# Designs tried in a protein design run: peptides against a protein of PDB entry 5ZKO. Part 58

Target 1, 44 residues: chain A of PDB entry 5ZKO
Amino acid sequence: SASNPRKFSEKIALQKQRQAEETAAFEEVMMDIGSTRLQAQKLR

## One batch from the design tools (peptide; made by RFdiffusion4, then SolubleMPNN)

Design b2_p20_5_s4 (from b2_p20_5, 16 letters changed)
Fold by OpenDDE base, seed 5:
Structure b2_p20_5_s4 (fold): chain B 44 residues (1-44), chain C 44 residues (1-44), chain A 20 residues (1-20)
Amino acid sequence: as target 1 above (44 residues)
Amino acid sequence: as target 1 above (44 residues)
Amino acid sequence: MRSRLLELLRELQELAREAA
């Protein structure tokens, strides 16, 4: 299909969505690690 | 399931995969824009 | 952020080794 500005805008919007999903997943990992570290420290 | 360093390593690996996919998608958009711009300039 | 994550993982790995 022909590449045009509308197609580019759609790709950019999808890219921003991917970035937001990556950020959310990263924050989830950080929360899990932080909680686990605190728990481990508590038991030491 | 219990959160442990091995589980964290898996999450990090998945996060790096997400980052690589995001980068690839971004590069595809940039290539399409560059090609289209060159084509437009050629026709002017 | 990723560097901080790696630091935390390193700390957790050390804790796991100490417990083993």
Scores: peptide ipSAE 0.106, ipTM 0.579, DockQ to the pose 0.038
Fold by OpenDDE base, seed 2:
Structure b2_p20_5_s4 (fold): chain B 44 residues (1-44), chain C 44 residues (1-44), chain A 20 residues (1-20)
Amino acid sequence: as target 1 above (44 residues)
Amino acid sequence: as target 1 above (44 residues)
Amino acid sequence: MRSRLLELLRELQELAREAA
């Protein structure tokens, strides 16, 4: 079917949301690793 | 609870998957826009 | 950033192996 500007804007919005979620997940992982690293260093 | 290297690797794998999905979705949107643009040009 | 993440993961994996 023919895609129109409204559909494009919706897809772009979803893409922006997906990007934000990916970024948040990445930062969470980094925090987790950083915290564990700090803990490991304290016990060394 | 304490996160360990195995959990980290799982999170990294999920992050890689998320990135791939985001990239695929982005490319799909770009193709959609490109096709519509081409169609519009043909009718001009 | 992802490269740094992988580096940290590798370091932590090595620490875990050394501690075991």
Scores: peptide ipSAE 0.113, ipTM 0.585, DockQ to the pose 0.034
Fold by OpenDDE base, seed 4:
Structure b2_p20_5_s4 (fold): chain B 44 residues (1-44), chain C 44 residues (1-44), chain A 20 residues (1-20)
Amino acid sequence: as target 1 above (44 residues)
Amino acid sequence: as target 1 above (44 residues)
Amino acid sequence: MRSRLLELLRELQELAREAA
């Protein structure tokens, strides 16, 4: 059946959510790394 | 405990997997849109 | 962002080597 704009918009919305989740997960990793780096520098 | 590079590499690997999955999902949407567009053009 | 992460990982690896 013809995929309609509403169906597309739904898929796009889900994709945006996925992107946000990926970004959040990435930032969490970055924070962990940053904290670890800071600790390592303090011990130096 | 000190997060070590191995733990970080694991997190990065998981993040890369997430990225790949997101990309695949996006491409699927793009293919659907492309096919629909092509069909619309044929009907014109 | 990903490039920055890789840079941080590299720095951490260097710190680990220096500590060894």
Scores: peptide ipSAE 0.116, ipTM 0.580, DockQ to the pose 0.064
Fold by OpenDDE base, seed 3:
Structure b2_p20_5_s4 (fold): chain B 44 residues (1-44), chain C 44 residues (1-44), chain A 20 residues (1-20)
Amino acid sequence: as target 1 above (44 residues)
Amino acid sequence: as target 1 above (44 residues)
Amino acid sequence: MRSRLLELLRELQELAREAA
């Protein structure tokens, strides 16, 4: 059946959620790397 | 315990996969919208 | 790409309103 604007808006909302989750995961990795680097610096 | 480079590389690989999956999903949505738009134009 | 998607949605919403 034909897709409609309501269905599209739902898909967009889902996509925004996916993007947010990806961003959060990326930031977590970056924080982990950053903290590890800081620890290494403290030990030098 | 301390994170290490091997763990980081694995996390980065997973992040790249996540990004690719998000992109694919996004493109699918765009194709669906585009096709619907085309159909609407044909009926006008 | 996301901005383009929003533009398309806006256009489709307008079409739906015109048909209603």
Scores: peptide ipSAE 0.100, ipTM 0.582, DockQ to the pose 0.037

Design b2_p20_8_s1 (from b2_p20_8, 11 letters changed)
Fold by OpenDDE base, seed 5:
Structure b2_p20_8_s1 (fold): chain B 44 residues (1-44), chain C 44 residues (1-44), chain A 20 residues (1-20)
Amino acid sequence: as target 1 above (44 residues)
Amino acid sequence: as target 1 above (44 residues)
Amino acid sequence: KLRELMEMLRDLRRQLQEAA
């Protein structure tokens, strides 16, 4: 069935929003890893 | 030179204190790694 | 990105274990 162009565009917009949220969460985790690495280095 | 037994005992006590502090810091970092791992798992 | 993160976590854990 031909996807309703409106439904398709909305689906793409929702996918982009989800991707942005996942990216933000990933960046937060990476900052925590960086902090943990620095702490580990100070224990040497 | 024969180490002053008093100085030696104090040195051992200071070493044990330092080891305890390093152990506590290590445990804190390991908890942070564990938390970060759990967050990474949720992003799957 | 997730795979890279998991590898970094593994490496950090190993480094901490070696320092203990």
Scores: peptide ipSAE 0.123, ipTM 0.489, DockQ to the pose 0.091
Fold by OpenDDE base, seed 3:
Structure b2_p20_8_s1 (fold): chain B 44 residues (1-44), chain C 44 residues (1-44), chain A 20 residues (1-20)
Amino acid sequence: as target 1 above (44 residues)
Amino acid sequence: as target 1 above (44 residues)
Amino acid sequence: KLRELMEMLRDLRRQLQEAA
């Protein structure tokens, strides 16, 4: 059946949301790496 | 001008591919962080 | 961001190796 641009736009919006969530997860991991780095520095 | 459903479908497919790639990369990074933490623990 | 994360991991691993 005919593609509905509205459905596509909604799917794109959902994918953008997922991307934002993944970005936030990366930022959290980066903070964790920062903490781990500080711990490693203390062991020197 | 009128939205082209074909263009939207292509964009969605590309975004799904990118999301899958980012997920795989994220999982790899998480494994690496785990390994790094284990290394740090061995230094204690 | 992923590239930055990978670089930080690399740097951290290097630091740990230097401390060992």
Scores: peptide ipSAE 0.159, ipTM 0.568, DockQ to the pose 0.429
Fold by OpenDDE base, seed 4:
Structure b2_p20_8_s1 (fold): chain B 44 residues (1-44), chain C 44 residues (1-44), chain A 20 residues (1-20)
Amino acid sequence: as target 1 above (44 residues)
Amino acid sequence: as target 1 above (44 residues)
Amino acid sequence: KLRELMEMLRDLRRQLQEAA
């Protein structure tokens, strides 16, 4: 059965969404690390 | 010169304040990290 | 405590990178 383009496109869309969510979580952690470093610097 | 008790107590108070501020900063970031971690878990 | 926090954040970052 030919891979239904709708199903394929849906899978790709879901994958891209997941990737975006993972990226957002990563960016949040990076921001938190930055904030923590800044706080640590202020306390020196 | 005898370490002025006022100066000593002041130094201790400032040290305790700094420690409290560091603790508060730590707790704040831990809370944020906890939220991020929860998000990351949901994305798995 | 801040050092410990930074290590935890680093570990979390690593986990996120591995999951991506």
Scores: peptide ipSAE 0.151, ipTM 0.518, DockQ to the pose 0.093
Fold by OpenDDE base, seed 2:
Structure b2_p20_8_s1 (fold): chain B 44 residues (1-44), chain C 44 residues (1-44), chain A 20 residues (1-20)
Amino acid sequence: as target 1 above (44 residues)
Amino acid sequence: as target 1 above (44 residues)
Amino acid sequence: KLRELMEMLRDLRRQLQEAA
């Protein structure tokens, strides 16, 4: 059956949302890594 | 009472060990960051 | 995996703070 364009567009939207969420989580980690590195440096 | 030099040296050794372990754990996280970044990039 | 990494990082940061 023809892929329901509505369903397809919905799937794409959900995929994009998930990707954005994962990217945001990664960026959060990257923000924290700098401070952690600084702390580790202070222990040296 | 005079700080037991043996006890003091032991404390220092334990502290150094702990520091080394924390540093190693940090380095492990840093290694994983690269992989995480690559994964995030693949999602783009 | 990302969530696990975030937790590890958080835990490590805590440990470093405690050691400082």
Scores: peptide ipSAE 0.152, ipTM 0.523, DockQ to the pose 0.153

Design b2_p20_8_s2 (from b2_p20_8, 10 letters changed)
Fold by OpenDDE base, seed 2:
Structure b2_p20_8_s2 (fold): chain B 44 residues (1-44), chain C 44 residues (1-44), chain A 20 residues (1-20)
Amino acid sequence: as target 1 above (44 residues)
Amino acid sequence: as target 1 above (44 residues)
Amino acid sequence: MLRELIEMLRDLRQELQEAA
């Protein structure tokens, strides 16, 4: 129920974890983009 | 490797999926806030 | 934005708990 503090706290914790995972994935993709760009520049 | 377009495109697709999941979680949190607020108002 | 919404949810949850 919307009134159960324990349930809410667990949902919030899950959301924070999900957000952290998305941030980590974003950073990984950005690193790959950076590396790829550097490689492309070396081939010029 | 950072140079594999197929793997890179898959990583981007995965990131888009994660963003969509976070958006859905955001909407759920908004619904819970709205419901909780309404309940709090009824108790006043 | 999401962080702020989570904070609001926590505040409202606390209000309900205090009213009960």
Scores: peptide ipSAE 0.119, ipTM 0.538, DockQ to the pose 0.084
Fold by OpenDDE base, seed 3:
Structure b2_p20_8_s2 (fold): chain B 44 residues (1-44), chain C 44 residues (1-44), chain A 20 residues (1-20)
Amino acid sequence: as target 1 above (44 residues)
Amino acid sequence: as target 1 above (44 residues)
Amino acid sequence: MLRELIEMLRDLRQELQEAA
């Protein structure tokens, strides 16, 4: 089937959203690690 | 709760996997577009 | 790289739309 430009735009938009969500989740994990490190420092 | 390093390592590994899956999905979309482009060229 | 790929796809989509 000929690729519908609108359909492709929607697929791309969806992929951008998913990528952004995965990036945000990664950042959250990194922040949690950072917080834990800070807590450990305060306990020393 | 103190962040369990093992738990965090698992979270990071999971995130890497998810990012890889999203990348693969993106590549699939690109291949579909590429195929469509090739088809269009053959029809000209 | 992913951003660049998306941009290339957008350009391709636009070209296909113009040809249709």
Scores: peptide ipSAE 0.121, ipTM 0.550, DockQ to the pose 0.053; fails the geometry check
Fold by OpenDDE base, seed 1:
Structure b2_p20_8_s2 (fold): chain B 44 residues (1-44), chain C 44 residues (1-44), chain A 20 residues (1-20)
Amino acid sequence: as target 1 above (44 residues)
Amino acid sequence: as target 1 above (44 residues)
Amino acid sequence: MLRELIEMLRDLRQELQEAA
């Protein structure tokens, strides 16, 4: 069972890392949308 | 570039799935911590 | 934060669709 505090801390750290990676992926998509929008505005 | 709305919707759906999975994993860890704490209390 | 990012992305995507 999950009785080792060290293991718990490691799991938490891993989850924080994954959350940060997912956030970065969303930010990348947001930047792409922003750039595309700006390009569309320039063409109008 | 990220100009296809379908692709964006797919990316968002994938990220929602990942977020849900990460949330579930986090909740599992927290439940394990809670159960371990309860067990420790019973032994005192 | 992640939920807010998703909402912003959706809004921006919709704006692009309306402009197309």
Scores: peptide ipSAE 0.140, ipTM 0.558, DockQ to the pose 0.085; fails the geometry check
Fold by OpenDDE base, seed 5:
Structure b2_p20_8_s2 (fold): chain B 44 residues (1-44), chain C 44 residues (1-44), chain A 20 residues (1-20)
Amino acid sequence: as target 1 above (44 residues)
Amino acid sequence: as target 1 above (44 residues)
Amino acid sequence: MLRELIEMLRDLRQELQEAA
């Protein structure tokens, strides 16, 4: 199927957005782990 | 299983490396497509 | 996902080369 360049461009943009979202989610988890670790240390 | 923080940290570093490599590969392909597109336009 | 995207882009590049 002749992937319409416009359709393809839209797909690329969508995939980049998804990648950015996954990266952001990963960073959020890392921050939460850091915070939790600090809290755990204070309780020791 | 208590994920050993050291082991976890190593896993995170590995995942970041993999992500960076995949991103670099993506950028390379995008550059090649851009170049090829320009060449195709010159032949038209 | 990213690997699949790279494959699609490579396919597109190949199509453009064949058309040129």
Scores: peptide ipSAE 0.109, ipTM 0.520, DockQ to the pose 0.124

Design b2_p20_8_s4 (from b2_p20_8, 11 letters changed)
Fold by OpenDDE base, seed 5:
Structure b2_p20_8_s4 (fold): chain B 44 residues (1-44), chain C 44 residues (1-44), chain A 20 residues (1-20)
Amino acid sequence: as target 1 above (44 residues)
Amino acid sequence: as target 1 above (44 residues)
Amino acid sequence: RLRELMELLRDLRRQLQEAA
């Protein structure tokens, strides 16, 4: 079913925003994992 | 200062137990890090 | 120390689930 181009563009914009937010959250988690790993290593 | 051999052996045993507990805890942390990383990857 | 690390990981996992 053909969504109108305007609605399509808005959906794409929202999708890109969501992707950016997920990427930012992922990067934050990766930083914390790195820190956690370093701290865990000190237990050995 | 010379601790008596019996006390020394007990201290060594306790130290080994502590090390084993820390190792087990470390392994649990590493498993969780792996799981967390996999979940984070699904956001990409 | 170890308990703090475990709590951190739990929090991170929760955040990932909420973001997904």
Scores: peptide ipSAE 0.186, ipTM 0.547, DockQ to the pose 0.174
Fold by OpenDDE base, seed 2:
Formats: C-alpha cells, sequence, structure tokens
Structure b2_p20_8_s4 (fold): chain B 44 residues (1-44), chain C 44 residues (1-44), chain A 20 residues (1-20)
C-alpha cells in the first residue's frame, strides 16, 4: 500500500515524544546523583 | 546496665557492613549512569 | 532499563537517608 504521509508524520512525532520523555527521565536521574553522592560520602 | 563491649562492637561491625553495602550499591548505580547516558544520547 | 535504574536510585537514596 502507498505510504501515508499523515500516519508517517504522526509516528515520527510520537517517537520523538517518547525519546524526549526518556531523555528527561535520564536527566532527572543525573540531577539526583549529586545529592545521593553527598549522602553516601557522609556515611563513609 | 553496664555497656557490653562485645555487643557494642558487634553493632558497630554490622553498621559498617550496612554502610559498605549501601556504598557498593551506589557505585553500581553510578557505573550504570554511563550506559544510560549513552542510551539517552542515541535517542536524542 | 531506565525505569529500573530510577527505582534503584530511589531505593538507595532512601536507605542512605535511613542510615544517616
Amino acid sequence: as target 1 above (44 residues)
Amino acid sequence: as target 1 above (44 residues)
Amino acid sequence: RLRELMELLRDLRRQLQEAA
């Protein structure tokens, strides 16, 4: 069947959204590392 | 009651063990961050 | 994988707080 540009663009948009969400979640984890590291250091 | 040196030392040892375990767990997470970052970067 | 890591981090952070 012929490619559906609308459906294709929608799929791409959804994929980009998912990737952005995963990136944001990763960044959140990274932001928490500093605090956790400090806590761990205090227990050493 | 009088302090029990044996029990005290045991408690300290257990505490140190726990702290070491938590530190090890933290280091494991830290080691995973690099991989996670790479994954996130690929999704960008 | 990422979700798992986030949970691990949260759990560890909690443990560290409890130990402190």
Scores: peptide ipSAE 0.204, ipTM 0.572, DockQ to the pose 0.153
Fold by OpenDDE base, seed 4:
Structure b2_p20_8_s4 (fold): chain B 44 residues (1-44), chain C 44 residues (1-44), chain A 20 residues (1-20)
Amino acid sequence: as target 1 above (44 residues)
Amino acid sequence: as target 1 above (44 residues)
Amino acid sequence: RLRELMELLRDLRRQLQEAA
């Protein structure tokens, strides 16, 4: 019944973990894009 | 003076090479983006 | 192609925000 702080904290922790994973993946792609752009620029 | 076909062909070849390199880099990033997007989707 | 990549990144970012 009552809000279980343990369950809540666990849910938050899982959410934060997922967010971190998504962010990391995005950042990796951004770096790759940056590298690709730089490479393309050098070829000009 | 006259258009040197050898020089022209060489220039074209280099241009094609650059284009291929840029394309390859683009495709690589596209694959990474696709993979990341799929991963993000799975996390939903 | 770069414009396409930028668009894809924008879309990805949006999806990540929605998933958060």
Scores: peptide ipSAE 0.191, ipTM 0.563, DockQ to the pose 0.148
Fold by OpenDDE base, seed 3:
Structure b2_p20_8_s4 (fold): chain B 44 residues (1-44), chain C 44 residues (1-44), chain A 20 residues (1-20)
Amino acid sequence: as target 1 above (44 residues)
Amino acid sequence: as target 1 above (44 residues)
Amino acid sequence: RLRELMELLRDLRRQLQEAA
């Protein structure tokens, strides 16, 4: 059947959105690691 | 100019591959963070 | 960003080991 570029572009947009969300999650984790590090330092 | 579905499909495939790799790496990091937190708790 | 995360984690582990 015929390919639909509009559908492909929509899929690409959704994938980019998901990638952005995962990037945000990484940033959150990095902040958490920072907090955990600070806690660990206080234990010394 | 004319859209090329083949180019879109190729882009989607590459994005999915990258997303899968990032997901796997993310899961590994999350496991390590959990282990690190447990270690931190043992220091208290 | 993932590489940065891994480095931060590594640093944290090192700090915990030093504290132990």
Scores: peptide ipSAE 0.224, ipTM 0.612, DockQ to the pose 0.464; fails the geometry check

## One batch from the design tools (peptide; made by RFdiffusion4, then SolubleMPNN)

Design b2_p21_1_s3 (from b2_p21_1, 12 letters changed)
Fold by OpenDDE base, seed 2:
Structure b2_p21_1_s3 (fold): chain B 44 residues (1-44), chain C 44 residues (1-44), chain A 21 residues (1-21)
Amino acid sequence: as target 1 above (44 residues)
Amino acid sequence: as target 1 above (44 residues)
Amino acid sequence: MEAEIAKLKQEIAELTKKEAE
């Protein structure tokens, strides 16, 4: 298949979107852990 | 449910794994595009 | 990000030690 530049740009854009979504999910996990830690510290 | 430190470490590990997989997928896409560009240049 | 993860890992380790006591 002839490498269509449009298809390349689409692949890059989709992959960057997935990376951004995974970064956001990571930040959410870190905040959840941080909140849980704070709660645990308050109970000790 | 008591926030188990083991569950926190598991969440972090899983998220890091997903980020690494997405990074690897991105690098694969970039290499594919790079190879296609090189092939196109050789044919010109 | 790596520094934040390292800090979390250290804190999880400290919490684990306290739970084991």
Scores: peptide ipSAE 0.089, ipTM 0.596, DockQ to the pose 0.048; fails the geometry check
Fold by OpenDDE base, seed 1:
Parts: sequence; structure tokens; C-alpha cells
Structure b2_p21_1_s3 (fold): chain B 44 residues (1-44), chain C 44 residues (1-44), chain A 21 residues (1-21)
Amino acid sequence: as target 1 above (44 residues)
Amino acid sequence: as target 1 above (44 residues)
Amino acid sequence: MEAEIAKLKQEIAELTKKEAE
């Protein structure tokens, strides 16, 4: 019977890790935008 | 002036798409687990 | 998070408009 619960738990854990990595990448983009905005405001 | 706002908007859009794809993949895993559990209950 | 993204998109749009003037 192919559906090993262990495999599902591992898939969930992997998916949560991927979501966390995507969130971190998103936060980096947002910080870069914030910094760029602040620089643009200072130059005006 | 290097920080093109368009590039940031595109990065945000891409990141939102990636997050949506990751969410869909997570939901698929959760549905598979649910289906497997339901099948196991029916076979008992 | 979505609200923060929306706010940043608006601010980028405003900066783009001011740069075009």
C-alpha cells in the first residue's frame, strides 16, 4: 500500500521549508524596494 | 539611476506567483493525505 | 503581507509618476 504517512510528513516539511525560503526572498525584495525608495526620497 | 521601479514591481509579481504555486503544491499534498486517510478508514 | 505589498506597489507607482514629471 503506497501511501506511506512518513513520505507525506516529509513532503509537508519540505513544502514548509520552501514556503519559508520564498518568504525570505520576498522580504529581501521588499527591503530593497524600501531602501531604494528612501534613497529616492533623499535625492529629491 | 539604477533602481528601476518597474523591475521591483516585476520581482514582486514573480514572487507572488511563486508563493501561489507553493501554496497550491501544499494544498495538493494535504488533499493527498486526506484522501489516503479516507481510503484507509474505508478499508478498515 | 498582501497589504504591505499593496502599499509598496502604490509607493513605487507614486515615485514613478514623480520621476516622469
Scores: peptide ipSAE 0.096, ipTM 0.600, DockQ to the pose 0.046; fails the geometry check
Fold by OpenDDE base, seed 4:
Structure b2_p21_1_s3 (fold): chain B 44 residues (1-44), chain C 44 residues (1-44), chain A 21 residues (1-21)
Amino acid sequence: as target 1 above (44 residues)
Amino acid sequence: as target 1 above (44 residues)
Amino acid sequence: MEAEIAKLKQEIAELTKKEAE
Protein backbone atom coordinates (compact mmCIF):
# COMPACT_ATOMS: atom_id res chain seq x y z
CA SER B 1 0.00 0.00 0.00
CA ALA B 2 1.19 3.51 -0.92
CA SER B 3 0.97 4.61 2.72
CA ASN B 4 3.77 2.36 3.88
CA PRO B 5 6.47 3.91 1.68
CA ARG B 6 5.63 7.37 2.99
CA LYS B 7 5.78 6.18 6.56
CA PHE B 8 9.09 4.48 5.90
CA SER B 9 10.53 7.56 4.23
CA GLU B 10 9.45 9.62 7.19
CA LYS B 11 11.08 7.21 9.61
CA ILE B 12 14.28 7.30 7.58
CA ALA B 13 14.26 11.08 7.52
CA LEU B 14 13.77 11.22 11.28
CA GLN B 15 16.61 8.77 11.85
CA LYS B 16 18.89 10.75 9.56
CA GLN B 17 18.07 13.86 11.55
CA ARG B 18 18.85 12.08 14.81
CA GLN B 19 22.14 10.84 13.44
CA ALA B 20 23.04 14.34 12.34
CA GLU B 21 22.16 15.74 15.75
CA GLU B 22 24.24 13.12 17.52
CA THR B 23 27.13 13.82 15.17
CA ALA B 24 26.86 17.53 15.90
CA ALA B 25 26.82 16.84 19.63
CA PHE B 26 29.89 14.68 19.24
CA GLU B 27 31.70 17.36 17.28
CA GLU B 28 30.85 19.87 19.99
CA VAL B 29 32.43 17.62 22.61
CA MET B 30 35.50 17.26 20.43
CA MET B 31 35.74 21.01 19.99
CA ASP B 32 35.54 21.50 23.74
CA ILE B 33 38.34 19.00 24.23
CA GLY B 34 40.36 20.67 21.51
CA SER B 35 39.91 24.10 23.04
CA THR B 36 40.84 22.80 26.47
CA ARG B 37 43.91 21.19 25.01
CA LEU B 38 44.98 24.38 23.32
CA GLN B 39 44.52 26.31 26.53
CA ALA B 40 46.52 23.75 28.46
CA GLN B 41 49.30 23.91 25.90
CA LYS B 42 49.38 27.71 26.05
CA LEU B 43 49.65 27.67 29.82
CA ARG B 44 52.58 25.31 29.73
CA SER C 1 43.90 18.38 36.32
CA ALA C 2 43.57 14.61 35.83
CA SER C 3 39.80 14.81 36.29
CA ASN C 4 39.14 16.70 33.08
CA PRO C 5 40.61 14.10 30.72
CA ARG C 6 38.52 11.40 32.36
CA LYS C 7 35.37 13.46 32.07
CA PHE C 8 36.09 14.12 28.42
CA SER C 9 36.77 10.47 27.72
CA GLU C 10 33.51 9.59 29.40
CA LYS C 11 31.63 12.14 27.32
CA ILE C 12 33.21 10.74 24.17
CA ALA C 13 32.30 7.20 25.17
CA LEU C 14 28.70 8.19 25.82
CA GLN C 15 28.47 9.96 22.47
CA LYS C 16 29.92 6.94 20.70
CA GLN C 17 27.31 4.78 22.36
CA ARG C 18 24.53 7.13 21.29
CA GLN C 19 25.80 7.15 17.74
CA ALA C 20 25.93 3.38 17.70
CA GLU C 21 22.39 3.17 19.04
CA GLU C 22 21.12 5.60 16.44
CA THR C 23 22.92 3.66 13.73
CA ALA C 24 21.35 0.44 14.96
CA ALA C 25 17.92 2.06 14.95
CA PHE C 26 18.51 3.27 11.42
CA GLU C 27 19.59 -0.19 10.31
CA GLU C 28 16.46 -1.66 11.86
CA VAL C 29 14.31 0.74 9.86
CA MET C 30 16.22 -0.19 6.72
CA MET C 31 15.75 -3.88 7.42
CA ASP C 32 12.02 -3.37 7.86
CA ILE C 33 11.86 -1.55 4.56
CA GLY C 34 13.94 -4.23 2.90
CA SER C 35 11.73 -6.99 4.21
CA THR C 36 8.59 -5.16 3.14
CA ARG C 37 10.04 -4.59 -0.30
CA LEU C 38 10.99 -8.21 -0.63
CA GLN C 39 7.51 -9.29 0.39
CA ALA C 40 5.97 -6.90 -2.10
CA GLN C 41 8.18 -8.28 -4.85
CA LYS C 42 7.18 -11.84 -3.99
CA LEU C 43 3.51 -10.94 -4.18
CA ARG C 44 3.90 -9.39 -7.59
CA MET A 1 35.23 9.94 13.15
CA GLU A 2 36.82 6.99 14.91
CA ALA A 3 40.20 8.20 13.74
CA GLU A 4 39.46 11.66 15.07
CA ILE A 5 38.40 10.22 18.40
CA ALA A 6 41.50 8.09 18.56
CA LYS A 7 43.63 11.13 17.84
CA LEU A 8 41.93 13.10 20.60
CA LYS A 9 42.30 10.26 23.06
CA GLN A 10 45.97 10.06 22.26
CA GLU A 11 46.38 13.79 22.69
CA ILE A 12 44.56 13.74 26.02
CA ALA A 13 46.74 10.87 27.13
CA GLU A 14 49.86 12.77 26.15
CA LEU A 15 48.71 15.88 27.98
CA THR A 16 47.89 13.83 31.04
CA LYS A 17 51.30 12.19 30.92
CA LYS A 18 53.02 15.54 30.62
CA GLU A 19 51.03 16.94 33.54
CA ALA A 20 52.04 13.98 35.63
CA GLU A 21 55.73 14.79 35.03
Scores: peptide ipSAE 0.097, ipTM 0.599, DockQ to the pose 0.056; fails the geometry check
Fold by OpenDDE base, seed 3:
Structure b2_p21_1_s3 (fold): chain B 44 residues (1-44), chain C 44 residues (1-44), chain A 21 residues (1-21)
Amino acid sequence: as target 1 above (44 residues)
Amino acid sequence: as target 1 above (44 residues)
Amino acid sequence: MEAEIAKLKQEIAELTKKEAE
């Protein structure tokens, strides 16, 4: 069978990495928003 | 300020969508693996 | 993550309110 456990493990690992990268990107956006909020609060 | 709340909400919405898409892709991979395993078990 | 999003949505709403004043 062409679909072997190694291929599956590689697919899982790759997808986990992608998901982690998307999470990091999300956290970056949230950090930017948080920083902007803090700046706005300081100016008010 | 060029960074307004609307821009932030849009960024959040886009990032949520992207993260949901990555989750769906991960689930699809896991489903494929699960199905393949089930098929292999039936043939044994 | 969902909790963080909820917090930021709330903060954005508050900022929007303040900008409208």
Scores: peptide ipSAE 0.099, ipTM 0.607, DockQ to the pose 0.054; fails the geometry check

Design b2_p21_1_s4 (from b2_p21_1, 12 letters changed)
Fold by OpenDDE base, seed 4:
Structure b2_p21_1_s4 (fold): chain B 44 residues (1-44), chain C 44 residues (1-44), chain A 21 residues (1-21)
Amino acid sequence: as target 1 above (44 residues)
Amino acid sequence: as target 1 above (44 residues)
Amino acid sequence: MKSRIAQLKQEIAELEAQLAA
């Protein structure tokens, strides 16, 4: 069937929003890991 | 133009690929946590 | 992804607890 460009553009926008949210959450996790690694390093 | 639906579908596929790559990055972080935990365990 | 992030947060919390012991 014929694809709807508008439908796809909306889906892409939604995917980009989701990706941005996931990136922010990932960055938070990375900060926590960095802190934990620093703590472990101090114990060495 | 007629290429727009295909272009958008390809962009959606690219977004899904990026999400898969982000998932792989999360798994790498899990490995880092495991390694740090092992190090901490050895120091105890 | 949200579930994976939750898993990571849990693993970090457990690691922090281990380091504090």
Scores: peptide ipSAE 0.191, ipTM 0.541, DockQ to the pose 0.041
Fold by OpenDDE base, seed 2:
Structure b2_p21_1_s4 (fold): chain B 44 residues (1-44), chain C 44 residues (1-44), chain A 21 residues (1-21)
Amino acid sequence: as target 1 above (44 residues)
Amino acid sequence: as target 1 above (44 residues)
Amino acid sequence: MKSRIAQLKQEIAELEAQLAA
């Protein structure tokens, strides 16, 4: 069947939203890891 | 202008690339956690 | 990715518990 740009645009929009959410969550995790590393360093 | 499926396919490809990069970042973070854990154990 | 993040959070929590002990 012919490509449906509307379907693609919707998929892209959803992917962008998911990506943003995942990025935010990932950044939060990275901050936690950083804090934990800092804590470990302070124990030295 | 009419939607361009080719442009959307390119964006999908970019999203897949980004996902791969996020996977690589995840693996690196997991290694960092492991290293930090090992360090913590050595401090005990 | 959600599962990955959950895994990371769990690993961090365990590490923090280890550091606190």
Scores: peptide ipSAE 0.188, ipTM 0.542, DockQ to the pose 0.042
Fold by OpenDDE base, seed 1:
Structure b2_p21_1_s4 (fold): chain B 44 residues (1-44), chain C 44 residues (1-44), chain A 21 residues (1-21)
Amino acid sequence: as target 1 above (44 residues)
Amino acid sequence: as target 1 above (44 residues)
Amino acid sequence: MKSRIAQLKQEIAELEAQLAA
């Protein structure tokens, strides 16, 4: 059956949510790396 | 506590999985758009 | 990713315009 624009919009919204989650996960990793780097620097 | 590279790798792997899922969803929507467009064209 | 979503929105808008014509 033909998909309609409303269904497309729902998929887009879901994709945007996934993108936001990916961004958050990336930022968390970067924050952890930064923290670890700072700790390593303090130990030197 | 300091996060370790193993934990980073796990998070990166999860991100890559999410990215792949997002790509698949994108491609599905694009395919649906194409199909719908083709159907609309046939109805003309 | 943002570009991809923008592309989808554009394609949807174009499709809607075609269906309305």
Scores: peptide ipSAE 0.225, ipTM 0.633, DockQ to the pose 0.050
Fold by OpenDDE base, seed 5:
Structure b2_p21_1_s4 (fold): chain B 44 residues (1-44), chain C 44 residues (1-44), chain A 21 residues (1-21)
Amino acid sequence: as target 1 above (44 residues)
Amino acid sequence: as target 1 above (44 residues)
Amino acid sequence: MKSRIAQLKQEIAELEAQLAA
């Protein structure tokens, strides 16, 4: 379909959302690793 | 819930998928811009 | 990723300028 600037803006907004989701996922993984490490220390 | 390495791997895989989707979206927008530019030139 | 969006914004701006000419 013929693209226009408005649709470009929508695609950019969607891309920003995806970026935010990726960042959140990364942070969650890092927190889980940290939590697991702390737990392992307590069990030692 | 107690996280484990298997769940970490799943989250990483999910993140990689999201990253790939973001890359694909970016490339699509860039192609749309190029196509629109070409169209504009033809209309001129 | 931020760079990609910045690039898109620049390309859009250039396209808009072309369309306005």
Scores: peptide ipSAE 0.223, ipTM 0.631, DockQ to the pose 0.047

